# Peptides against a protein of PDB entry 2Q3Z: the designs that were tried, part 137

Target 1, 272 residues: chain A of PDB entry 2Q3Z
Amino acid sequence: YVLTQQGFIYQGSAKFIKNIPWNFGQFEDGILDICLILLDVNPKFLKNAGRDCSRRSSPVYVGRVVSGMVNCNDDQGVLLGRWDNNYGDGVSPMSWIGSVDILRRWKNHGCQRVKYGQCWVFAAVACTVLRCLGIPTRVVTNYNSAHDQNSNLLIEYFRNEFGEIQGDKSEMIWNFHCWVESWMTRPDLQPGYEGWQALDPTPQEKSEGTYCCGPVPVRAIKEGDLSTKYDAPFVFAEVNADVVDWIQQDDGSVHKSINRSLIVGLKISTKS
Target 2, 254 residues: chain A of PDB entry 2Q3Z as posed
Amino acid sequence: YVLTQQGFIYQGSAKFIKNIPWNFGQFQDGILDICLILLDVNPKFLKNAGRDCSRRSSPVYVGRVGSGMVNCNDDQGVLLGRWDNNYGDGVSPMSWIGSVDILRRWKNHGCQRVKYGQCWVFAAVACTVLRCLGIPTRVVTNYNSAHDSNLLIEYFRNSEMIWNFHCWVESWMTRPDLQPGYEGWQALDPTPQEKSEGTYCCGPVPVRAIKEGDLSTKYDAPFVFAEVNADVVDWIQKSINRSLIVGLKISTKS

## One batch from the design tools (peptide; made by RFdiffusion4, then SolubleMPNN)

Design b2_p22_4_s1 (from b2_p22_4, 12 letters changed)
Fold by OpenDDE base, seed 1:
Structure b2_p22_4_s1 (fold): chain B 272 residues (1-272), chain A 22 residues (1-22)
Amino acid sequence: as target 1 above (272 residues)
Amino acid sequence: IKKELIIDNSDNTNKFTIITTE
């Protein structure tokens, strides 16, 4: 999971699984340097370089930083997400064939956001970066399964205090979502949560004020331990057909109004 | 099964909501 440079990213649906060839290219010239630059421009480094550097020995810390920095939300991150099929001022997410070109573009343009990415692009770039940094990582695709008729409801709504969904929403139909899983110990948790940890670099929800997600033990998600850091409830919702209704209050606090746990989904990891 | 990704970009932060329906 560290040494492989070529692989496949799975797309499509549970019924129609597709894959695309992807060059992760973690050992190509200059890529490690770019990954180090990524760390050096992260908000935590800019705030306190010494503290940030001291924590880089922790794959938990690094994973969380990378999750936040692969997207350009809130920082000088790598990719700008776009889902409305208007890609004329950039590169279509569908046209990327590897992480190397994306990372090089980012660096060569002064760490300006690269246009554009979607979930598999975010995941693939995160995978490359994490592998470069010595963290075993794989891309994971989750498909909603039609086989379980009773578990089809994942609803994540941000509602105001009055239950109204705020803002005009552009709707994209997705039958899948991609993120990464990284292998690491979790000394910050009770024993037993070592192993694969889910990280999601797609900018969907803020975690501790930053668009990042994880790491959260895959085991915790499987067992329904939603108290486990980081972001277990969110990841749980991604992998299960769960109805999570989030109420955002004026103070920015988010409360779950409904938690309906259903075990639905097909996960496929990178095989090569 | 239909999975919908709803993007709220009203504040330019690209907030996402995932909806899965039958």
Scores: peptide ipSAE 0.024, ipTM 0.413, DockQ to the pose 0.057; fails the geometry check
Fold by OpenDDE base, seed 5:
Structure b2_p22_4_s1 (fold): chain B 272 residues (1-272), chain A 22 residues (1-22)
Amino acid sequence: as target 1 above (272 residues)
Amino acid sequence: IKKELIIDNSDNTNKFTIITTE
């Protein structure tokens, strides 16, 4: 989880699992220096360098910082996300084959955001950075992953009487979503929550004012302890949200229907 | 019901374990 530089990113669908080779390259020349630069340009360091540095011994703190800095939202982070298939002014997310090129481009261009990333790219870069910093980390793929914007543990679709989706989809079910899990102790929590912690660097929702997510104990998610920091309800929803269709009829009545065809919660993790 | 697929390729055998949680 720290030493492996070559790996696979799992993609596709629950029925058709695919993988792509990925070079994490956490031990390649200059990568550690780039990871340290990433820490030194984070908003917390810029605000109070002494305080930030004093907290870098905590994998909980570092994990949260990295989650925020892998995306360029709110800061001088590494990657700009794009999902509209318009990549002419950058690199298609599908073209990346490793984290090293991305990190080098970021650094060499004065810490300007690299165009472009999607979930697996964000996750892979985060994995590289965390491993480089000595935190055991793996990429996780969850199929049929939910993006619950309102944190109600429901993915809600509004449909007309003909079953057609109405309005903009503020909440989405991805065919797959990738994030990372890092191994760490949680001295900031009650005993028993040490182990794998979920971190999500893909910019989806703000946590304490920044596009970051986690760390949250995987155990807490499994046991349904949604009070556990950080961002337990959001991560829980990514893997357990119910899909609800609200059918609006002309008479003003609204009917609730559970969409059983869109099951959330097939997770794939790798041991290498 | 949650399912987790763990793939272990440490020995290049692609061993997998499925964990089901209710």
Scores: peptide ipSAE 0.025, ipTM 0.515, DockQ to the pose 0.021; fails the geometry check
Fold by OpenDDE base, seed 2:
Structure b2_p22_4_s1 (fold): chain B 272 residues (1-272), chain A 22 residues (1-22)
Amino acid sequence: as target 1 above (272 residues)
Amino acid sequence: IKKELIIDNSDNTNKFTIITTE
């Protein structure tokens, strides 16, 4: 989880699983220096360098910083996300074959955001950075992953009487989503939550004012302990959210229908 | 129902385990 530089990222659907080869390259020349630059340009360092540096001994702190800095939202982060298939002014997310080129481009262009990334690209770059910093990390793929925007653990669709979806599909179910899991102790939590921690560098929701997610114990998610820091409800929803269809009738009445046909949560992790 | 697929490729055999949690 630290030493492996080559690997696979799983994509596709639950029924049609595919993978792409990926060069993490955490030990290639200059990559460690780039990872350190990433830490030195984070908002917390810029606000108070001494405090930030003093906290870098904590994998919890570093993991959270990396989660925020892999995306360029609200900071000088590495990647700009784009999902609209308009990539003419950059590199298509599907074209990347490794993290090294992305990180080098970011650094060589004065820490300007690299265009473009999607979930597996964000996850892979985060994995490289975390491994480079000595944190055991793996990429995780979850099929039928939910994006809960209102933290109610529900994916809500509004439908008319004919079953047609109305309004903005602000809450989405992805065919798949990728994030990372990092191995660390959690001295900031009650005993028993050491082990794999979920971190999500894809910009989806703000946590404490920054587009970052985690770390949250995988155990907490499995046990349904949603009070556990960080962002347990969000991560739980990514894997376990219920889909609710609100059917609005002509008379203005709204009926709740639970759509059990959309099974959320097929997770794939790799052991290297 | 949550399903977790764990793939172990340490021996290049792509062994996998499926964990199902309700």
Scores: peptide ipSAE 0.014, ipTM 0.420, DockQ to the pose 0.021
Fold by OpenDDE base, seed 4:
Structure b2_p22_4_s1 (fold): chain B 272 residues (1-272), chain A 22 residues (1-22)
Amino acid sequence: as target 1 above (272 residues)
Amino acid sequence: IKKELIIDNSDNTNKFTIITTE
């Protein structure tokens, strides 16, 4: 999970799983330097360099910084996300075959955002950076399916008949979504939460004012401990296996929407 | 925690928005 430079990223759907070859290239020439630049241009470093540097020994801290810096939201991060199929002024997210070219472009253009990324691109770049910094990391793909019931968690979602929902936090669910998991000890948590930690560099929701996500123990998510930092409720929504869609009527009655039921239970990780 | 789901199938992309409330 640190030494492997070549791998696959899984895409497609639960029924039609695809993979693409990906060059993570964490040991290619200049990549480590670029990763260090990424740390040196993060908002926390710019605010207080000494404090930021003193915390770089913590994979928890570094993971959170990287999660935020892989996207260009709120900072001089690496990638600009785009999902509207208009990529003429950049590179289509589907065209990338590795992290190295992306990182080099970012650095060579004065740390200007690279156009464009989607979830697997964000995840792959994050994976490269984290591996480069010595943090064991893998890309994770989860699939949404209406038929594949292979998970042990049931999540109930509610909506009204018009889809009018108000809430404090929102999450995006696609046919598939990619993020990363990194191996960390969690001295900041109660014992037992060491191991794989979920991080999501795709800009979806702000965490403590920044578009970043995690790290959160995979174990905490599996056990339903939503109080665990960071961003457990958000990640929980991303990874839960069985989704039940409930429609709330104006009279307060709730009905199960069978046609809208989803399962977010098939997770595939990259191999070391 | 309650999770509210908005389904957008206008472009047949199966894109969903989940809103979480405590």
Scores: peptide ipSAE 0.013, ipTM 0.493, DockQ to the pose 0.057

Design b2_p22_4_s2 (from b2_p22_4, 12 letters changed)
Fold by OpenDDE base, seed 1:
Structure b2_p22_4_s2 (fold): chain B 272 residues (1-272), chain A 22 residues (1-22)
Amino acid sequence: as target 1 above (272 residues)
Amino acid sequence: VEKKLIIDKSDNTNKFTIITTV
């Protein structure tokens, strides 16, 4: 999980699993230097360099910083997300074959955000950076991955009497979503939460005011310990959210749908 | 491979598939 430079990223859907080859390239020339630049342009370093540097011995701290810095939301991060299929002013997320080119482009253009990424690109770049920094890391793909926006552990859809989806479609289930898991001790938590920690660099929800997610113990997610830092409810919902389909009648009454229907895939734009 | 929204009308099984890279 540190030495492997080439691998595969899983994509597609639960019924049709696909993979692509990916060059993580953590040992290629200049990549470690770029990872150090990434740390040196993070908001915490800019605010207090001495404090930030003193905390870089903590994989918990570094993991959280990297989760925030792989996306360009809120900072001089690496990638701009885009999901509307309009990539003419950049590179299509589907065109990338490795992390090295992305990181080099970012650095060579004065730490300007690279256009564009989606979840597997964010995850793969985060994986490269964390491996460079000596943190064992792997990319994880979750099929039928839920995005819970209101932290209620529910994905709620409203339909009219004709079966048409009404209201805000902000809560969603993706055909797949990618993030990373990193191996670390958790001295900031009770004993037993060492091991794999989930980190999500795709900008989906803010955590403590920044588009970042984790680290959260995979064990905590498996055991349903939603009080565990960081972002346990969100990560839990990605893998365990209940789906509620509501039918709104003309009288304003709302009822749970009893109808078993097929999953429908829709093309939509997500938060950038 | 495009990421798409899936609307599940009936599957409350909470069955998600997680695959880890090698």
Scores: peptide ipSAE 0.021, ipTM 0.595, DockQ to the pose 0.055
Fold by OpenDDE base, seed 5:
Structure b2_p22_4_s2 (fold): chain B 272 residues (1-272), chain A 22 residues (1-22)
Amino acid sequence: as target 1 above (272 residues)
Amino acid sequence: VEKKLIIDKSDNTNKFTIITTV
């Protein structure tokens, strides 16, 4: 979780699991220095350097900062996300084979956002940074992953009488999604929430005004404790949202077609 | 390799699968 520099990231679908090799490279030359630069350009440091530095001993604080800084939303973060297959002015997310080149490009170009990333790229870079900072971290892949945009724990699809999906498909279930889990104590919570904490650096929803997510205890998600900071409802929805298909009639009536309650399935790999 | 929306009604899979590295 800290010492391994090479590993695999799981992708594909629930029925057809794939993986790619990835070089995390947290001990390669200059990478630690780049991670420290990442901390020194974060909005909290720029606002109050003394306060930010005083809190860097907390993996809870650092984890949340890194979650926000791996994406370039709202700050001088590392990666710009793109999903429309138009990558001609940068590097395709599918072309990356490690975190080191991404971090070096970011630093060498004056902390300009690197084009482009998707979920596994965000997660992998976050994993590298957190490991560099001494926080045990692993990449996690969730198949059939929900993106709840309205915090109701529902993924809703609207269809016409012919079964055609209506609207902009804002609420989505992805074939897969990646984030990270980091090991830390949670002195800011009630006893028993130490251990693995979920962090999501992919810019999906704002948390307290910033595109970041977590840390939230994996235990809290498993037990359904949605009051636990940070972002328990969102992370819970990623793994346990209800799916509702609606049929819209011409008269404006809406009928429930399908309701699925999704269950968490966990697979643990010891392979690096 | 990229993320794709699941719209297939024929998929009755009612389970999220999380894969972690130990």
Scores: peptide ipSAE 0.056, ipTM 0.638, DockQ to the pose 0.029; fails the geometry check
Fold by OpenDDE base, seed 2:
Structure b2_p22_4_s2 (fold): chain B 272 residues (1-272), chain A 22 residues (1-22)
Amino acid sequence: as target 1 above (272 residues)
Amino acid sequence: VEKKLIIDKSDNTNKFTIITTV
């Protein structure tokens, strides 16, 4: 979790699990320096350097900063996300084989956002950075991962009478989604929430005004404690959102499709 | 391996599988 520089990232679908090799490279030359630059260009440092530096002893604080800075949303972060298959002005997310090249490109171009990333790229870079900073971290892949946009723990699809999806803002279920888990104590929480904490650097939803997510105790998610900081409802929804399929009639009435209400049951099969 | 929206009508099994890297 800290010492391994090479590993695999799991992708594909629940039925067809795939993996790619990835070079995390946390001990390669200059990578630690780049991670420190990442901290020094974060919005909290720019606002109050002394306060930011004083809080870097907290893995909770650092984890949250890294989650926000791995994406370039709202800051000078590392990666620009893109999912529309138009990668001609950058590097395809599928082309990356490690975090080192990404981080070096970011630094060498004056902390300009690197084009492009997707979830596993974001997660892998976050994993590298957190490992560099001494935080035990692993990449996690969730299959059939929900993106709850309105914090209601529901994934809602609207369809017309012909079964066509209506609206551009449909909440989404991904074939897979990647984030990271980091090992840390949680002195900011009640006892018992030490251990693995979920962090999601993929820009999906804003947390406290920034595209970041976590840390949230994996235990809290497993136990359904949605009051736990940070972003427990969002992370819970990623792994256990209820899917509601709505059919909109011509008269404007909306009813649930009886045949498609998928209650997402928590069968987290963690294969070790 | 593109991240795709699963609107797969056929997968009635909302099986969330979490795989962690070592």
Scores: peptide ipSAE 0.093, ipTM 0.724, DockQ to the pose 0.028; fails the geometry check
Fold by OpenDDE base, seed 3:
Structure b2_p22_4_s2 (fold): chain B 272 residues (1-272), chain A 22 residues (1-22)
Amino acid sequence: as target 1 above (272 residues)
Amino acid sequence: VEKKLIIDKSDNTNKFTIITTV
């Protein structure tokens, strides 16, 4: 998890799992220096350098900073996300074969955002950075991954009495989504939440005003402890959200459809 | 006859699942 420089990232669908090789390259020349630059340009450092530096001994703090800095939302972060297949002014997310080129491009262009990333690219770069900083980290793929935008742990869609979908609810399910899990102690929590912590660097929702997610104990997610910082409800929803099919009557009343069920979540962790 | 929901998961790229009725 720290020493492995090459690995695989799982993609595809739950029924048709595939993988791509990825060079994390955390020990390649200059990569550590780039990771340190990433820390030195983060908003918390710019606001109060002394406070930021004093907290860098905490994997919890560093993990949260890295989650925010791997995406370029709200800061001088590494990657710009794009999903519309218009990549002509950059590099297609599907073209990347490792984190090293991405990080070098970012640094060499004055910490300008690299075009472009998607979830596995964000996760892979975060994995590289965290490993480089000595935090054991792995990439995780979740199939049928929910993106809950209203924090109700539900993916809801509405139909009229004729079965026609009503409205454009932005809550969606990814065919697959990638994030990272990092091993750390949680002295900021009650005992028992040490171990794997979920971190999501893909800019999906804001946490405390910044596009970042986690760290949240994987154990807390498994046990349904949604009070656990950070972002337990969001991460819980990614893997456990219920899909609700509502039928709306002409009088405005709604009831759940009994004829449809969707399954959210099938998590695979990278071991190599 | 109530229309059935279909989920289009044919795309192997990182995309949102499309849910529609037929």
Scores: peptide ipSAE 0.018, ipTM 0.547, DockQ to the pose 0.054

Design b2_p22_4_s3 (from b2_p22_4, 15 letters changed)
Fold by OpenDDE base, seed 2:
Structure b2_p22_4_s3 (fold): chain B 272 residues (1-272), chain A 22 residues (1-22)
Amino acid sequence: as target 1 above (272 residues)
Amino acid sequence: VKKELIIDRSKNLNNFTIITTE
């Protein structure tokens, strides 16, 4: 989780698990320096360098900063996400084979966002950065992973009487989603939440005004403690959200469809 | 490798399914 530079990222579906080889390359030349640059261009450093630097001894703080800086949303972060299959002006997310090229491109172009990333790319880069900073980290893949946008722990689909999907389709379920888990103590929480902490660098929802997620104790998620910072409800929903398929009648009445039921978070695979 | 679950709109009201796309 710290020393391995080569590994696999799990993809595909719950029934048909796939993997790709990935070069994390945390010990390659210049990568640590790039990770330090990443910290030095984060919004908290730019606002108050002394305060930011004083907090870098906390893996909780650093993990949260890294989760925000791996994506370029609202800052000078590393990667721009794109999911519409239009990658002609950049690099397809599917073509990356490691974190090193991404980080070098980012630094060499004046911390300009690299085009493009998706979840496994974000997770892999975060994993590299966190490992460089001495935080044991692994990539995690969740199959049938939910994106809850309104923190109600539900993924809701609305259909009319003809079966046509209505309304906002922003809440969705991914066949797979990747994030990272990092090992750290949690002195900011009640005893017992030390260990693996989930961090999600894919820009999905804002946390305290920034597209970042975590750290949240994996134990808290397993035990259903949604009061635990950071972002426990969101991470919980990724693995445990209920799916509700609504049918809306012409009179405005709604009822749950009896034709489908889907369980979120069927299988989780971690880098070994 | 597109990650997405899509509700199959080709199905009628009685046979709706969510499909995984890659």
Scores: peptide ipSAE 0.029, ipTM 0.582, DockQ to the pose 0.035; fails the geometry check
Fold by OpenDDE base, seed 3:
Structure b2_p22_4_s3 (fold): chain B 272 residues (1-272), chain A 22 residues (1-22)
Amino acid sequence: as target 1 above (272 residues)
Amino acid sequence: VKKELIIDRSKNLNNFTIITTE
């Protein structure tokens, strides 16, 4: 989780699991320096350098910073996400084979955002950075991963009388989604929440005004304790959202139906 | 018959599968 530089990232679907090789390369030349630069350009450092530096001994703090800085949303972060197959002005997310080239490009171009990333790229880069900073980290893949936008733990679809989905399809279920889990103590929480913490560097929802997510204890998610910081409801929904159909009848009435056929969440954690 | 939406992130945000379930 710290020493391994090569691994696999799981992709595909729940029915057909795929993987790709990935070079995390946390010990390659210059990578540590780049990770330190990443910390030095984060918004919290720019706002108050002394306060930021004083908190860098906390893996909770650093993890949250890294989650935000791996994406370029809201800051001088590393990667720009793109999902529309128009990658001609950059590198296709599918072309990356490791984190090292991404980080080097970012640094060498004056901390300009690298084009382009998707979830596994974000997760992999975050994994590299966190490992480089001495935080045990693994990439996690979740199949049928829900994206809850309103923090109600539901994926909601509005349907007409014929069962056809209507309106905005903003609430989504991904065939797969990747994030990271990092091992750390949680002195900021009640005892017992030490261990694996989920962090999601893919810019999906804002947390306290920034596109970041976590850390949240995996234990809290498993136990359904959604009161624990950070972002427990969102992460919980990714792995265990209920799908609700709102069916509008011809008379204007709306019927709520719980869809039990679609199973959200099948999480696979990497061993290395 | 119900239809469910699964987005294939390996392609793009616009690529999705509708699964029909009873």
Scores: peptide ipSAE 0.041, ipTM 0.523, DockQ to the pose 0.055; fails the geometry check
Fold by OpenDDE base, seed 5:
Structure b2_p22_4_s3 (fold): chain B 272 residues (1-272), chain A 22 residues (1-22)
Amino acid sequence: as target 1 above (272 residues)
Amino acid sequence: VKKELIIDRSKNLNNFTIITTE
């Protein structure tokens, strides 16, 4: 989980699983230096360098920083996300085959955001950075992954009386979503939550004002302990949310239907 | 390879289809 530089990222759907080869390249020339630059341009370092550096021995702290810095939201982070198929002014997310080129481009262009990334690209770059910093990390793919925007553990669709979906479909279920899990102790929590921690560098929701997510113990998610930091409800919803259809009738009444035909969440982790 | 949104296009609450997100 630290030494392997080549691997696979799983994509597609639950019924039609696909994978792509990926070069993580955490030991290639100059990559460690780039990872250190990433830490040195993070908002916490810029605010108080001494305090930031004093906390870099904590994988919990570093993991959260990296989660925020892999995306360029709110900071001088690495990647700009884009999902609208308009990639002419950059590189298509689908064309990347490794993290090294992305990180080198970022550094060589004065830490300007690299265009463009999607979830597996964010996750893969985060995996490279965390491994480079000595934190055991793997990429995780979750099929039928929910994005809960209002922290109610529900994915809600609105329908008219004819059953047609209305609105902007802001709450959504993805065919797949990728994030990372990192191995660390959690001295900041009650005993028993050491082990794999989920971190999500894709800019989906803000956590404490920044587009970052985690670390949260995988055990907490499995056991349904949503009180533990960080971002347990959000990560829990990605793998356990219920789908609710709101049907608006002509008389103004609203009816709720819970759909359990679609099973939310099927996690596959990389073996390397 | 792209992320795709799963939505119901059949007006059947038990049926979902995958589409490309905008």
Scores: peptide ipSAE 0.035, ipTM 0.544, DockQ to the pose 0.037
Fold by OpenDDE base, seed 1:
Structure b2_p22_4_s3 (fold): chain B 272 residues (1-272), chain A 22 residues (1-22)
Amino acid sequence: as target 1 above (272 residues)
Amino acid sequence: VKKELIIDRSKNLNNFTIITTE
């Protein structure tokens, strides 16, 4: 989780699991320095360097910063996400084979965002950075992963009287989604929440005004403790959202058709 | 492997359509 530089990232679907080799490369030349630059350009450092530096001893704090800085949303972060299959002005997310090239490109171009990433790329880069900073971290793949936008723990679909989906596909279920888990103590929480913490660097929803997610204890997610910081409801929904089908009538009225619990959340972690 | 959206078109959890994100 710290020493392994090469591994696999799992992709595909629950029925058709795939993997790709990935070079995390946390010990390669200059990578640690780049990770330190990442910290030094984060918004909190720019706002108050002394305060930011004083908090870098906390893996909770650092983890949250890294989750925000791996994406370029709201800051000088590393990666720009894109999902529309138009990658001509950059590098296809599918082309990356490791974190090292991404981080070097970012640094060498004056901390300009690297084009492009998707979930596994975000997760892999975050994993590299966190490992460099001494935080045991692994990439996690969740199959049938939900994206809840309104924190109601539901994925809602609207249909007409004929059963046709009408629109607003804002709430999504992905074939797979990747994030990271980091091992840390949680002195900011009640006892028992030490251990693996979920962090999601893919820019999906804002947390306290920034596109970041976590850390949240994996235990809290498993036990359904949605009050636990950070972002427990969102992460919980990723792995355990209910699907609600709404039927819209001709008059515009809607009624709940079904409420189904998806067997969501087949998790596969990096083996090494 | 590109991330894809799963849409339930049949109200059956065993029958999803996978599409490319726009």
Scores: peptide ipSAE 0.030, ipTM 0.563, DockQ to the pose 0.038

